Peptides against a protein of PDB entry 5NXQ. Designs and how they scored, part 26

Target 1, 114 residues: chain A of PDB entry 5NXQ
Amino acid sequence: EIQIPVSMAAEEEYLRSKVLSELLTDTLENDGEMYGNENEVLAALNGAYDKALLRLFASACSDQNVEKALSLAHELKQDRALTAAVKISERAELPSLVKKINNIREARYEQQLK

## One batch from the design tools (peptide; aimed at target 1 R91)

Design b2_p17_7_s4 (made by RFdiffusion4, then SolubleMPNN; from b2_p17_7, 7 letters changed)
Fold by OpenDDE base, seed 2:
Structure b2_p17_7_s4 (fold): chain B 114 residues (1-114), chain A 17 residues (1-17)
Amino acid sequence: as target 1 above (114 residues)
Amino acid sequence: MKISEEELQEIIDEYLE
């Protein structure tokens, strides 16, 4: 059995999930109406998307590449995923990244209140 | 410090699953 590196597997899953999520999102934005299980499918896709992204994020943290990690964090969709990213950053002992991700969360909280 | 795959999976399970 050929083992694929974790980073490559994560990237593949991320790209796949991203494409599917974008396609569904575009469809929903264009149609403006829900007829089936679109929300459920989107939630599932977003979950897979964030999970894959977090693995890439963790890889960036392991490489001590704060800039790359931060850019990936901005791509996370769910707040719970940002929370996970904070935890990963803490484990990686990157306090500056922790602060920056928390800033992202705070900004999104403020936007949701509007 | 580098995060282990096991620890990463635990974090993902806790927050996303």
Scores: peptide ipSAE 0.439, ipTM 0.908, DockQ to the pose 0.871
OpenDDE base, seeds 1, 3, 4, 5: peptide ipSAE 0.437, 0.436, 0.438, 0.436; ipTM 0.907, 0.907, 0.907, 0.907

Design b2_p17_8 (made by RFdiffusion4)
Pose (drawn by RFdiffusion4):
Structure b2_p17_8 (pose): chain A 114 residues (1-114), chain P 17 residues (1-17)
Amino acid sequence: as target 1 above (114 residues)
Amino acid sequence: SEYDDLVDELTAEMEAS
């Protein structure tokens, strides 16, 4: 059976999680539950989404592509995932990227104050 | 804790690259 590189597999998992998360969110926001495990599936789905996105983020940092990494960070869902992205940026010694990601966290916190 | 483990794993992969 074909082996898939972890970097390439992460892109597919990110996209799949993005699609399935959007579909299941539309189902829960309009029709509610039908099968019985949609809420738990959506929670796991958002978790897999950010995890795959953090792996692509780490590849971008390894490639010193700060711009690509910031765009990936903007697509993150959980606030805790943004925190994980900051730690990855620090481990990658990209201080300029840390500041821009921390601006995203502060901007979201500002929406939390409204 | 899951994110800290993921950060450690990804850092190890970056260093091995």

Design b2_p17_8_s1 (made by RFdiffusion4, then SolubleMPNN; from b2_p17_8, 6 letters changed)
Fold by OpenDDE base, seed 3:
Structure b2_p17_8_s1 (fold): chain B 114 residues (1-114), chain A 17 residues (1-17)
Amino acid sequence: as target 1 above (114 residues)
Amino acid sequence: SEYEELVEELTEEMEKK
């Protein structure tokens, strides 16, 4: 079996999950089709999407590429994924990144309160 | 938690590098 680098595997998983999520969303919006499990499917896809992003995020942290890591964090959808990113950043000893990700979380909290 | 396990996995990998 061909061994794929972690970053490449994560990228492939991310792109696959992203595309599937977008296709499902577009189908529902454009065709109005109801399958009865759309929300569950979307939740699963979002989970896979965020998990793939977190792998890329960890890779960026490992490379000390704070700007790339931050950009990836902005793409995370779930709050629990942002929390995971904070924990990864803490363990990577990147306090500036921790602060910036927490700012993202706070901003999203404020938006949800509206 | 799936995310807790993922964090541990990823940080462990980072530590090994």
Scores: peptide ipSAE 0.531, ipTM 0.912, DockQ to the pose 0.877
OpenDDE base, seeds 1, 2, 4, 5: peptide ipSAE 0.522, 0.529, 0.530, 0.525; ipTM 0.911, 0.913, 0.912, 0.913

Design b2_p17_8_s2 (made by RFdiffusion4, then SolubleMPNN; from b2_p17_8, 6 letters changed)
Fold by OpenDDE base, seed 3:
Structure b2_p17_8_s2 (fold): chain B 114 residues (1-114), chain A 17 residues (1-17)
Amino acid sequence: as target 1 above (114 residues)
Amino acid sequence: SEYEQLVEELAEEMEAK
């Protein structure tokens, strides 16, 4: 069994989750049916997608690559995933990144109010 | 929480590096 580095494994999982999410979205947009469980499948895929991103995010934080980490945070879909990113940033002692991610959360809250 | 567990897992991995 070939061992894959954590960063490569995280990237592979992210790409797989992203592709599956996009395929499902495209199928539904083209009148596809998933036996009436489309929302449940989408939620599961979004969860896997965000978790994969968070692994990449943590790797970027470990490298102290704030710009890459911030870029990845913008790709997160769920608020709970952004919250996780904040906690990871705090553990990484990157207060500037914490502030920037909280700004992302606040911006999304404002959009939801509309 | 699943996310709480993930945060702890990733934090531990970061500390190990």
Scores: peptide ipSAE 0.498, ipTM 0.907, DockQ to the pose 0.954
OpenDDE base, seeds 1, 2, 4, 5: peptide ipSAE 0.496, 0.491, 0.424, 0.498; ipTM 0.906, 0.905, 0.870, 0.907

Design b2_p17_8_s3 (made by RFdiffusion4, then SolubleMPNN; from b2_p17_8, 7 letters changed)
Fold by OpenDDE base, seed 1:
Structure b2_p17_8_s3 (fold): chain B 114 residues (1-114), chain A 17 residues (1-17)
Amino acid sequence: as target 1 above (114 residues)
Amino acid sequence: SEYEELVEELTEEMKEK
């Protein structure tokens, strides 16, 4: 097996997962066709997408690149992924980032209430 | 959970750097 840097592997996985997730999402939203497993596939793809993003997020935190980390956090889809990002930020001792990510979560909660 | 394990993995990697 070829040794690939973690950051490069994470980026590749992120890009692949992002494309597939977006394509499936757009198809479901535009066509409305259901075959019985689309939601499960979408959930799996979104999970892979967020996990890949979290790896990039952790890398940014490790580099103390708060702005990059925050930008990545905005791209996270699942609330549980945002929660994971908060925990990573806490352990990285980045309290300003913790606060900003929590603001993202709160904003999404408010949007869901509408 | 799966995410808890991921958090632990990533934070350990950060600590090692």
Scores: peptide ipSAE 0.592, ipTM 0.925, DockQ to the pose 0.956
OpenDDE base, seeds 2, 3, 4, 5: peptide ipSAE 0.588, 0.590, 0.590, 0.591; ipTM 0.923, 0.924, 0.926, 0.928; seed 2 fails the geometry check

Design b2_p17_8_s4 (made by RFdiffusion4, then SolubleMPNN; from b2_p17_8, 6 letters changed)
Fold by OpenDDE base, seed 1:
Structure b2_p17_8_s4 (fold): chain B 114 residues (1-114), chain A 17 residues (1-17)
Amino acid sequence: as target 1 above (114 residues)
Amino acid sequence: DEYEALVEELAAEMEAK
């Protein structure tokens, strides 16, 4: 089997998950087909998507690329994934990034309350 | 927790560098 660098593997998984999630969402919204398990499929895809992003996020943190890490965090969909990003940032000893990600989380909470 | 496991995995990788 061909060995792929970790960063490239993470990017591949991210792109795959992103494309599948978007295609499924678009199909459901525009074609109106209902099978009864769409929400479960979307949840699974979102999970895979966020986990892939977190791998990229960790790589950015490792490189001390706070701006890239923050940009990736904005792309996370689930709150639990943002929580994971905070924990990763803490392990990477990037307190400024921790604060910024927490701000993202708070902003989303406020938006959900409206 | 699945995410906790991922965090630990990624943290370990970062520390290994």
Scores: peptide ipSAE 0.571, ipTM 0.928, DockQ to the pose 0.948
OpenDDE base, seeds 2, 3, 4, 5: peptide ipSAE 0.569, 0.566, 0.563, 0.571; ipTM 0.928, 0.928, 0.928, 0.928; seed 2 fails the geometry check

## One batch from the design tools (peptide; aimed at target 1 L54 I88)

Design b2_p18_3 (made by RFdiffusion4)
Pose (drawn by RFdiffusion4):
Structure b2_p18_3 (pose): chain A 114 residues (1-114), chain P 18 residues (1-18)
Amino acid sequence: as target 1 above (114 residues)
Amino acid sequence: SERERFLEDAEKIIEEAF
């Protein structure tokens, strides 16, 4: 059976998780539950989404592509995932990227205060 | 390589978070 590179597999998983998460969120916001495990599936789905996105983020950092990495960070869902992205940026010694990701966290926190 | 060590360390950070 064909082996898939972890980097390429992460892009597919990110997109799949994005699609499935958007569909299931539309279902829960309008029709509610039908099968019985949608809430748990959606929670796991958002978790897999951010994990795959962090892997692509690490690749962008490895490639010193700060601009591509910031756009990937913007697509993150969980605030805790933004924290993980900051740690990856620090590990990659990209201080300019740390500041811009921390601006995202501050901006979200400002929405939390409204 | 340096790239492989970075990506391995980054994966450890990802596993801690998720």

Design b2_p18_3_s1 (made by RFdiffusion4, then SolubleMPNN; from b2_p18_3, 9 letters changed)
Fold by OpenDDE base, seed 5:
Structure b2_p18_3_s1 (fold): chain B 114 residues (1-114), chain A 18 residues (1-18)
Amino acid sequence: as target 1 above (114 residues)
Amino acid sequence: SSKDEFLKESEEIIDEAF
């Protein structure tokens, strides 16, 4: 059995989840509901997507690669994922990254309220 | 290693978020 490095596994899962999420989204937008639970499936896929990204994010933080971490944070979809990213950044003792991610979160909140 | 421990802690944070 070949053990895949955590970062590589996360990348693979991210790509898989991203593709599936996009495909399902496109299906819902263009073809409508097929099985009656597409929204639930999409939510689950979005969760998996963000989880995978967060693992990549954590890896970037461990490398002290703030720019990569920030780039990944921008790709996060759910607010709960951004919150997790903040916590991870705090544990990594990267205060600049914490501030930048909080800015992302605040910007999204403002966009939703307008 | 410290990195491994950090990644494990991060996984716990992720699991708590979802």
Scores: peptide ipSAE 0.736, ipTM 0.964, DockQ to the pose 0.815
OpenDDE base, seeds 1, 2, 3, 4: peptide ipSAE 0.733, 0.736, 0.736, 0.733; ipTM 0.964, 0.964, 0.964, 0.964

Design b2_p18_3_s2 (made by RFdiffusion4, then SolubleMPNN; from b2_p18_3, 8 letters changed)
Fold by OpenDDE base, seed 3:
Structure b2_p18_3_s2 (fold): chain B 114 residues (1-114), chain A 18 residues (1-18)
Amino acid sequence: as target 1 above (114 residues)
Amino acid sequence: SSKEKLLAEMEEIIEEAF
């Protein structure tokens, strides 16, 4: 089996998932055609997207690149992904990043309440 | 290496989240 570097694999998966997610979203919004599995497909794509981003995020954390890590965290879509990012930041011993990501999560909570 | 071990631990966090 060919081993692919984590960063390369993450980038490929991120780009693929991002494109497909956007295409599907646009189709649903513009054409209004809903099939039985569209939401399931979107969920799967969003999951793959966030997983890929988190791997990039982890890489940035391991390099102690807080600025890059924070930028990537803003691109995360799901709350569970932000939670994972917090845990990753803790493992990397980056308390300032932990605080900033928690702020992102809190801000999104406020948005969801409306 | 220590970095590789750290990344492996982070990967476990990711897998547990999904």
Scores: peptide ipSAE 0.702, ipTM 0.957, DockQ to the pose 0.826
OpenDDE base, seeds 1, 2, 4, 5: peptide ipSAE 0.701, 0.702, 0.701, 0.702; ipTM 0.957, 0.957, 0.957, 0.957

Design b2_p18_3_s3 (made by RFdiffusion4, then SolubleMPNN; from b2_p18_3, 9 letters changed)
Fold by OpenDDE base, seed 1:
Structure b2_p18_3_s3 (fold): chain B 114 residues (1-114), chain A 18 residues (1-18)
Amino acid sequence: as target 1 above (114 residues)
Amino acid sequence: SSMEKLLKEMEEIIDEAF
C-alpha cells in the first residue's frame, strides 16, 4: 500500500468532500427536494467535510500557524466541529485562537436566533 | 515524540466529535 502524507490525504479529502457537499446543498436549495435519502447524504458529506477540515486545522495548529488555523476554522460548518477546533487549540496551547473560535461560535448562535 | 503525541491527541478529539 502506498503511504500518503497525512496533510496531503487530508487536503484531498477536504477538497473532494467540499465539492460534493456544495453540489448537493446547491441542488437542494434550487430544486427544493431530491429523490431518496438526500438529508442523510448531506449529513454524511458535511460530516466528512468538517472532519477533513479539522485535520487540516490540527496540522496548522501543530505548525503554530495561527492565521491559517483561524482561516480554516471559519470554513467549518457544524457547531460540533467548532467545539472540536476549540479543544484542539487548547491542546496546542493557543489561547488567542481559542477565544477567536469561540467568537465564531457565538456569532453563529446569534444568527440562528434571528 | 512530543509532536506525535500532540497529533494523536488531536486525532482523538476529532474522532470523538464524529
Scores: peptide ipSAE 0.656, ipTM 0.945, DockQ to the pose 0.784
OpenDDE base, seeds 2, 3, 4, 5: peptide ipSAE 0.655, 0.655, 0.654, 0.656; ipTM 0.946, 0.946, 0.945, 0.946

Design b2_p18_3_s4 (made by RFdiffusion4, then SolubleMPNN; from b2_p18_3, 7 letters changed)
Fold by OpenDDE base, seed 5:
Parts: structure tokens; C-alpha cells; sequence
Structure b2_p18_3_s4 (fold): chain B 114 residues (1-114), chain A 18 residues (1-18)
């Protein structure tokens, strides 16, 4: 069987994780409690979501596509994911992208402080 | 390939974050 390219596999996983995360979020917002572990499930889904995005991000970095990589970084939800994106950018030797992602992180920190 | 190795290293970074 033909191996699915990394980018395609990551895209599929991203879409799946995104949909599930959104569905759960909507359910919590509208219906409240589910089974008592909603927050844990949401965290897990967010993790899967960010991991999938990071794989797409890594692919973009490997292609030296800074604009695409930056766009993907903006979609990351968790700070730990942004940190990973910085490390990936460093490995890809993209210092401009490192700076831009750090700016995203700093902006989010400032928003949280207010 | 070099690209495959790069992606592998990046995957390790991802795995360490989660």
C-alpha cells in the first residue's frame, strides 16, 4: 500500500482533531456537564490538535516556507506548542520565523495579563 | 534522506512538548 505523505497525514489528523475539539467545546458551552471528565478530554483534544498543526508546521519549515509556517503557528492554541514551534524553527535554521513566533507568544502573554 | 531526518528530529521536538 502507498504510504501517505507526512503532510497529508498531518492534515487529516489536524482536521479530525479540530472538528472534535470544536464539537466538545460547543457541547460544554451549551450543555455543560458531559461525564465529569470534559476538561480532561478537551485538553487531550487540544493536545492532539496542536500536535497535528506542529507536524504541518514542521513540514512547512522543511520546505523553507516561512509564510505558511507562520500562518500555522498562529493557529496553535497552547504555549507549549508555540515553544515547540520555536525549537522546530531553530532546527530549520529560520531565525526570522523564531522571532515572529516569539512575538506571538509575547502577545498572548500580554493578553493574559490584562 | 536529509529531509526525512530533519522531519524526524522535528517530530522528536513535538513529542517532547507533549
Amino acid sequence: as target 1 above (114 residues)
Amino acid sequence: SEREELLKEMEEIIDEAF
Scores: peptide ipSAE 0.698, ipTM 0.957, DockQ to the pose 0.803
OpenDDE base, seeds 1, 2, 3, 4: peptide ipSAE 0.698, 0.698, 0.698, 0.698; ipTM 0.957, 0.957, 0.957, 0.957

Design b2_p18_4 (made by RFdiffusion4)
Pose (drawn by RFdiffusion4):
Structure b2_p18_4 (pose): chain A 114 residues (1-114), chain P 18 residues (1-18)
Amino acid sequence: as target 1 above (114 residues)
Amino acid sequence: KPSREELMEFTEEEISKL
């Protein structure tokens, strides 16, 4: 059976998690539960989404592509995932990227205060 | 700076906390 590179597999998993998360969120926001495990599935779905997105983020940092990495960080869902992205940026010694990601966390926190 | 493999190993450590 064909082996898939972890970088390429991450991109597909990100997109798949994005599609499935949007569809299941629309279901729960309008119809509610039907099958019985939708809430748990959506929670795991958003977890897989951010984890695949953080792998693409690491590849962008490895490639010193700060701009591509910042756009990837903007697509993250969890606030804890943004924290993980900061640590990956620090490990990659990209201080300019740390500041811009921390601006995203601060901006979200400002929405939390409204 | 760390290698690509070292950065990927670290990424797996950090995303396991989510």

Design b2_p18_4_s1 (made by RFdiffusion4, then SolubleMPNN; from b2_p18_4, 6 letters changed)
Fold by OpenDDE base, seed 1:
Order: sequence, then structure tokens, then C-alpha cells
Structure b2_p18_4_s1 (fold): chain B 114 residues (1-114), chain A 18 residues (1-18)
Amino acid sequence: as target 1 above (114 residues)
Amino acid sequence: MPSEEELFEFTEEVIAEL
């Protein structure tokens, strides 16, 4: 088996899952039709998307590229994925990044309450 | 700071719980 670099594999999966997730989301938002499994498919796609992003995020953290890591964190969809990013940031000993990601989480919570 | 390998291993553990 050919070993592919983690970052490259993550980028491929990220792009694939992002495109599919966006297509499905747009379809659901613009069409009133339900086929029965859209939410399940969307959840699966979002999960794969966030996992791929988190691998890229870890790579950025390893490179000590805080700005890149933060930009990737902004692209995470699920709150539990942001929590995961915090854990990774803590492990990487990047407290400033931890704070900034928590700010993202708080901002999203406030938006949901409106 | 952990090595890249250690951080990646930790990351895989974290994402496995998602």
C-alpha cells in the first residue's frame, strides 16, 4: 500500500466532502422536496468534512501556524468539532488559539439564541 | 510541544470519538 501524507489525504477528503455537503445543503434549502434520508446523509457528510478539517487543523498546529489553524477552525461546522479543535490546540500547547476557538463557539451560541 | 507524529495520533483519537 502506498502511504499518502496525512495532510494530502485530509485535503482530498476535505474537498470531496465539502463539495458534496454544500451541494446537498443548497438543494435542501432551495427545494421543498424531501426524500426521507437527507438529514442522515447531511450529517454523515458534515461529519466527514469536519474530521478532514481537523486533520488539516492538526497539521497547521504542528507547523505552529496559528493563523492558518484559526482560519480552518472557522470552517468547522459542528460544535463538537470545535470542541475537538480546542483539545488539539491544548495538546499542541497553543493557548492563544484555544481562546480564539472558544470565542468562535461563544459567537455561534449567541447567534443561535437570536 | 509534541512531535507531529504524537499530535496526529492524538488527533485521530479525538476524531474517533466524533
Scores: peptide ipSAE 0.701, ipTM 0.967, DockQ to the pose 0.820
OpenDDE base, seeds 2, 3, 4, 5: peptide ipSAE 0.701, 0.700, 0.699, 0.699; ipTM 0.967, 0.967, 0.967, 0.967

Design b2_p18_4_s2 (made by RFdiffusion4, then SolubleMPNN; from b2_p18_4, 7 letters changed)
Fold by OpenDDE base, seed 5:
Structure b2_p18_4_s2 (fold): chain B 114 residues (1-114), chain A 18 residues (1-18)
Amino acid sequence: as target 1 above (114 residues)
Amino acid sequence: MPSEEELFEFTDEVIATL
């Protein structure tokens, strides 16, 4: 049995989820068809996407690649995923990254209020 | 700092809460 490295598996799932999420989004935007469950499907896809991304984020944190970790954090879609990234950063003892991710969250809060 | 394995385990726990 071929064992796939954790990071590689996470990357594959991330890419797959990203493609599917983008495809669904494009379909909804271009075709304008509402299927009744599209929001639920999109939420599920976004959830899977963020979960995969968080594993990559953890890998970057473990490598102490703060720049890469921060870049990945910007790609997270859900606020709860950003919160998760903060927890992971705290566990990784990267306080500077924690601050930067919290700044991302604050910026998003301000944007949604406008 | 935790080991890579420990951090991944922690991450999986966090992810499970989502």
Scores: peptide ipSAE 0.691, ipTM 0.966, DockQ to the pose 0.817
OpenDDE base, seeds 1, 2, 3, 4: peptide ipSAE 0.689, 0.690, 0.691, 0.688; ipTM 0.966, 0.966, 0.966, 0.966

Design b2_p18_4_s3 (made by RFdiffusion4, then SolubleMPNN; from b2_p18_4, 8 letters changed)
Fold by OpenDDE base, seed 5:
Structure b2_p18_4_s3 (fold): chain B 114 residues (1-114), chain A 18 residues (1-18)
Amino acid sequence: as target 1 above (114 residues)
Amino acid sequence: MPSEEELFAFTDEVIAEL
């Protein structure tokens, strides 16, 4: 039986969830309200997206590919996901990455205050 | 630095809290 590497599986799931999230977003923006609780559906999709991305992020951290990890962190949507990325970075003993991710969070906070 | 397996396990724990 062929076992798919965790990193590859994470990347595939990330891409899949990203497409779904984007499709839903486009639908809401272009076609208006969806049937049912569209906000809940969107939140669920975004959650799944971030979770998949975090697994990919962890893979990058494990490879000590800080640049890739940081790039992935920029793609995270939820603040709580950024917090998760910080925790993962700390566990991976990448303090420089921790600082950079916290800078992302701070920048987003400032933007929300505008 | 933890092993890849350990880091992935930790990540799953973190994700489970989301």
Scores: peptide ipSAE 0.701, ipTM 0.968, DockQ to the pose 0.829
OpenDDE base, seeds 1, 2, 3, 4: peptide ipSAE 0.700, 0.699, 0.698, 0.700; ipTM 0.968, 0.968, 0.968, 0.968

Design b2_p18_4_s4 (made by RFdiffusion4, then SolubleMPNN; from b2_p18_4, 10 letters changed)
Fold by OpenDDE base, seed 5:
Structure b2_p18_4_s4 (fold): chain B 114 residues (1-114), chain A 18 residues (1-18)
Amino acid sequence: as target 1 above (114 residues)
Amino acid sequence: MPSEEELFAFMDEVTAEL
C-alpha cells in the first residue's frame, strides 16, 4: 500500500481548500447571497484552509525551514490560526519565528483598526 | 526539538477547533 507523506497530503488538501475558499469568495462577491448560510460555509472553508496550511507550517518547522514557515504563516487567514502557528513555533523551539509571526499579528491588528 | 511526529501531533491538538 502506498502511503502518501503527511506533507504531500497536506499540500494537496491545502490546494483543494484554497480553491474552494476562493470559489466561494468569488461567488459571494459576484452573486451575493447563495443559500442563506454563506458566512457559515465560508468560515468552515477558511477553517479547513488554515488547518491544511498549518500542517505545511508544522512540516516546515520540523525541517527548521524558518523562511518557508514564515511565508506560510503570511498566508494564514484567521488570527486564531496565527496563534496556533505561534504555539507550534514555540513547541518547535524557534523563538525567532515566534517573534516574526507575532509581528504579523500585530500588523494585522493595526490594519483592522484603520 | 520534538520529532516530526510529535510536532504534527501537537499541531493537531492546537488546531482541533479550526
Scores: peptide ipSAE 0.544, ipTM 0.939, DockQ to the pose 0.860
OpenDDE base, seeds 1, 2, 3, 4: peptide ipSAE 0.540, 0.543, 0.540, 0.540; ipTM 0.939, 0.939, 0.939, 0.939

Design b2_p18_5 (made by RFdiffusion4)
Pose (drawn by RFdiffusion4):
Structure b2_p18_5 (pose): chain A 114 residues (1-114), chain P 18 residues (1-18)
Amino acid sequence: as target 1 above (114 residues)
Amino acid sequence: SEYEELVEELSEEIEEKL
């Protein structure tokens, strides 16, 4: 059976999780539960979404592509995932990227104060 | 805890590539 590179597999998992998360969120926001495990599935789905996105973020950092990495960080869902992205940026010695990611965390916290 | 483990794992991959 064909082996898939982890980097390439992460892109597909990101997109799949993005699609399935959007569909299941629309179901829960309008119709509610039907099968019985939608809430847990959506929670695991958002978790897989960010994890795959953080793997692509690490590849962008490895490639010194700060711009691509910032765009990937913007697509993150969990605030804790933004924290993970900061640590990956620090481990990659990209201080300029750390500041821009921390601006995203601060901006979201400002929405939390409204 | 899962994010911390992921950060350690991805950081090692970045260091190997450098």

Design b2_p18_5_s1 (made by RFdiffusion4, then SolubleMPNN; from b2_p18_5 with Y3L E12K L18R)
Fold by OpenDDE base, seed 3:
Structure b2_p18_5_s1 (fold): chain B 114 residues (1-114), chain A 18 residues (1-18)
Amino acid sequence: as target 1 above (114 residues)
Amino acid sequence: SELEELVEELSKEIEEKR
């Protein structure tokens, strides 16, 4: 069996999760039908998606690549994932990134209220 | 690495809360 590098595996999982999440989202938006376990499936896909992104995010932080890290943070879907990104940024001692991610969270909160 | 370990812990928390 071939051993796959961690970064490559993370990228593959991200791409898979992204495609599946987008397909499901498009289906729900176009058909307007949500019956059964679609919400649970979507939640599972979003979880896997954000998990994969967080691994890439941490890698960017380790590289001190704040721009890449911030770009990845914008792609996170769940608020709890953004919270995780903040914790990772704090551990990486990147206070500027912490502030920028918190701004993303605040912006999303405001949008949800509208 | 330290960050990798943190990611694994946080990922588990996200999954458990789902």
Scores: peptide ipSAE 0.553, ipTM 0.923, DockQ to the pose 0.112
OpenDDE base, seeds 1, 2, 4, 5: peptide ipSAE 0.550, 0.550, 0.548, 0.551; ipTM 0.923, 0.923, 0.923, 0.923

Design b2_p18_5_s2 (made by RFdiffusion4, then SolubleMPNN; from b2_p18_5 with Y3L E12K L18K)
Fold by OpenDDE base, seed 2:
Structure b2_p18_5_s2 (fold): chain B 114 residues (1-114), chain A 18 residues (1-18)
Amino acid sequence: as target 1 above (114 residues)
Amino acid sequence: SELEELVEELSKEIEEKK
């Protein structure tokens, strides 16, 4: 049996979750179709999406690829996922990345307050 | 939470590679 590397498995999960999340989001935003469970489905998909991203993020941190990690952090949707990324960065001893991710989080807070 | 558990899991993996 072929053993799939963790990073590749994470990438596959991310891509799958991303496609589904984008498809649903586009449908709701552009077509306005309501079936009664869209919010629940969207929340679940966003959760799965962010979790998949965090796995990729952690892999990038492990590789000391700060630029890739930061790029991935920008793709995170939920605030709690950004918080998770900060914690991972702290554990990886990447203080510069911690600061940059916190800046992302603060920027989003400012957006929500407007 | 499940997310917190994931953080711990991933953090552990990072530290093991140090």
Scores: peptide ipSAE 0.374, ipTM 0.877, DockQ to the pose 0.813
OpenDDE base, seeds 1, 3, 4, 5: peptide ipSAE 0.364, 0.366, 0.267, 0.367; ipTM 0.875, 0.874, 0.807, 0.875

Design b2_p18_5_s3 (made by RFdiffusion4, then SolubleMPNN; from b2_p18_5 with Y3L E16K L18K)
Fold by OpenDDE base, seed 2:
Structure b2_p18_5_s3 (fold): chain B 114 residues (1-114), chain A 18 residues (1-18)
Amino acid sequence: as target 1 above (114 residues)
Amino acid sequence: SELEELVEELSEEIEKKK
């Protein structure tokens, strides 16, 4: 069996989850029709999406590619995923990245309060 | 949670590469 590198596997999972999440999001935003399970499906897809992103994020941190890691963090949807990214950054001993991700979280908090 | 477990796994992988 051909072994696929972890980073490539993560990328594939991310892309798949991203496409599905965006498709559902667009459908809900554009059509506005709810049949009872869309929110649940969306939550599940967002969860999978963020988990896939976090794998890519961790890989970037491992490579000490702070700019790539930060770019990926901006793509995270859930607050808990950002928190996860902070924890990963702390373990990677990237304090600058920690600060920048916390700034993202704070900015989103402020937006939600409006 | 599942996410917390993932964080721990990924963190451990990072530690191994240090």
Scores: peptide ipSAE 0.380, ipTM 0.879, DockQ to the pose 0.723
OpenDDE base, seeds 1, 3, 4, 5: peptide ipSAE 0.367, 0.372, 0.274, 0.374; ipTM 0.876, 0.876, 0.816, 0.877

Design b2_p18_5_s4 (made by RFdiffusion4, then SolubleMPNN; from b2_p18_5 with Y3L S11G E12K L18K)
Fold by OpenDDE base, seed 5:
Structure b2_p18_5_s4 (fold): chain B 114 residues (1-114), chain A 18 residues (1-18)
Amino acid sequence: as target 1 above (114 residues)
Amino acid sequence: SELEELVEELGKEIEEKK
């Protein structure tokens, strides 16, 4: 068995999840047909997508690459994933990143209200 | 690593609690 570096594996999973999530989303938006578990599948894909991003995010944090980490955080879809990113940032002792991610979360809340 | 472990923990929560 060949071991793949965590970062590389994360990239692969991210790309896979991203593509599948986008395809399903586009299908639902354009076709609008529901055959049972599409929403469940989408939720699962979004979860996997965010998890993959969080792995990349953690890697960026480990590299002390705040800008890259922040960029990745912007790509997170779920609020709970942003919360996770905050927790990761805290553990990585990157308070500036914590603040910036919280700003992202707040901005999304405000956008939803508009 | 510590962060990797944290990601796995948090990731489980994200995927289990849909």
Scores: peptide ipSAE 0.569, ipTM 0.923, DockQ to the pose 0.111
OpenDDE base, seeds 1, 2, 3, 4: peptide ipSAE 0.567, 0.568, 0.567, 0.568; ipTM 0.923, 0.924, 0.923, 0.924

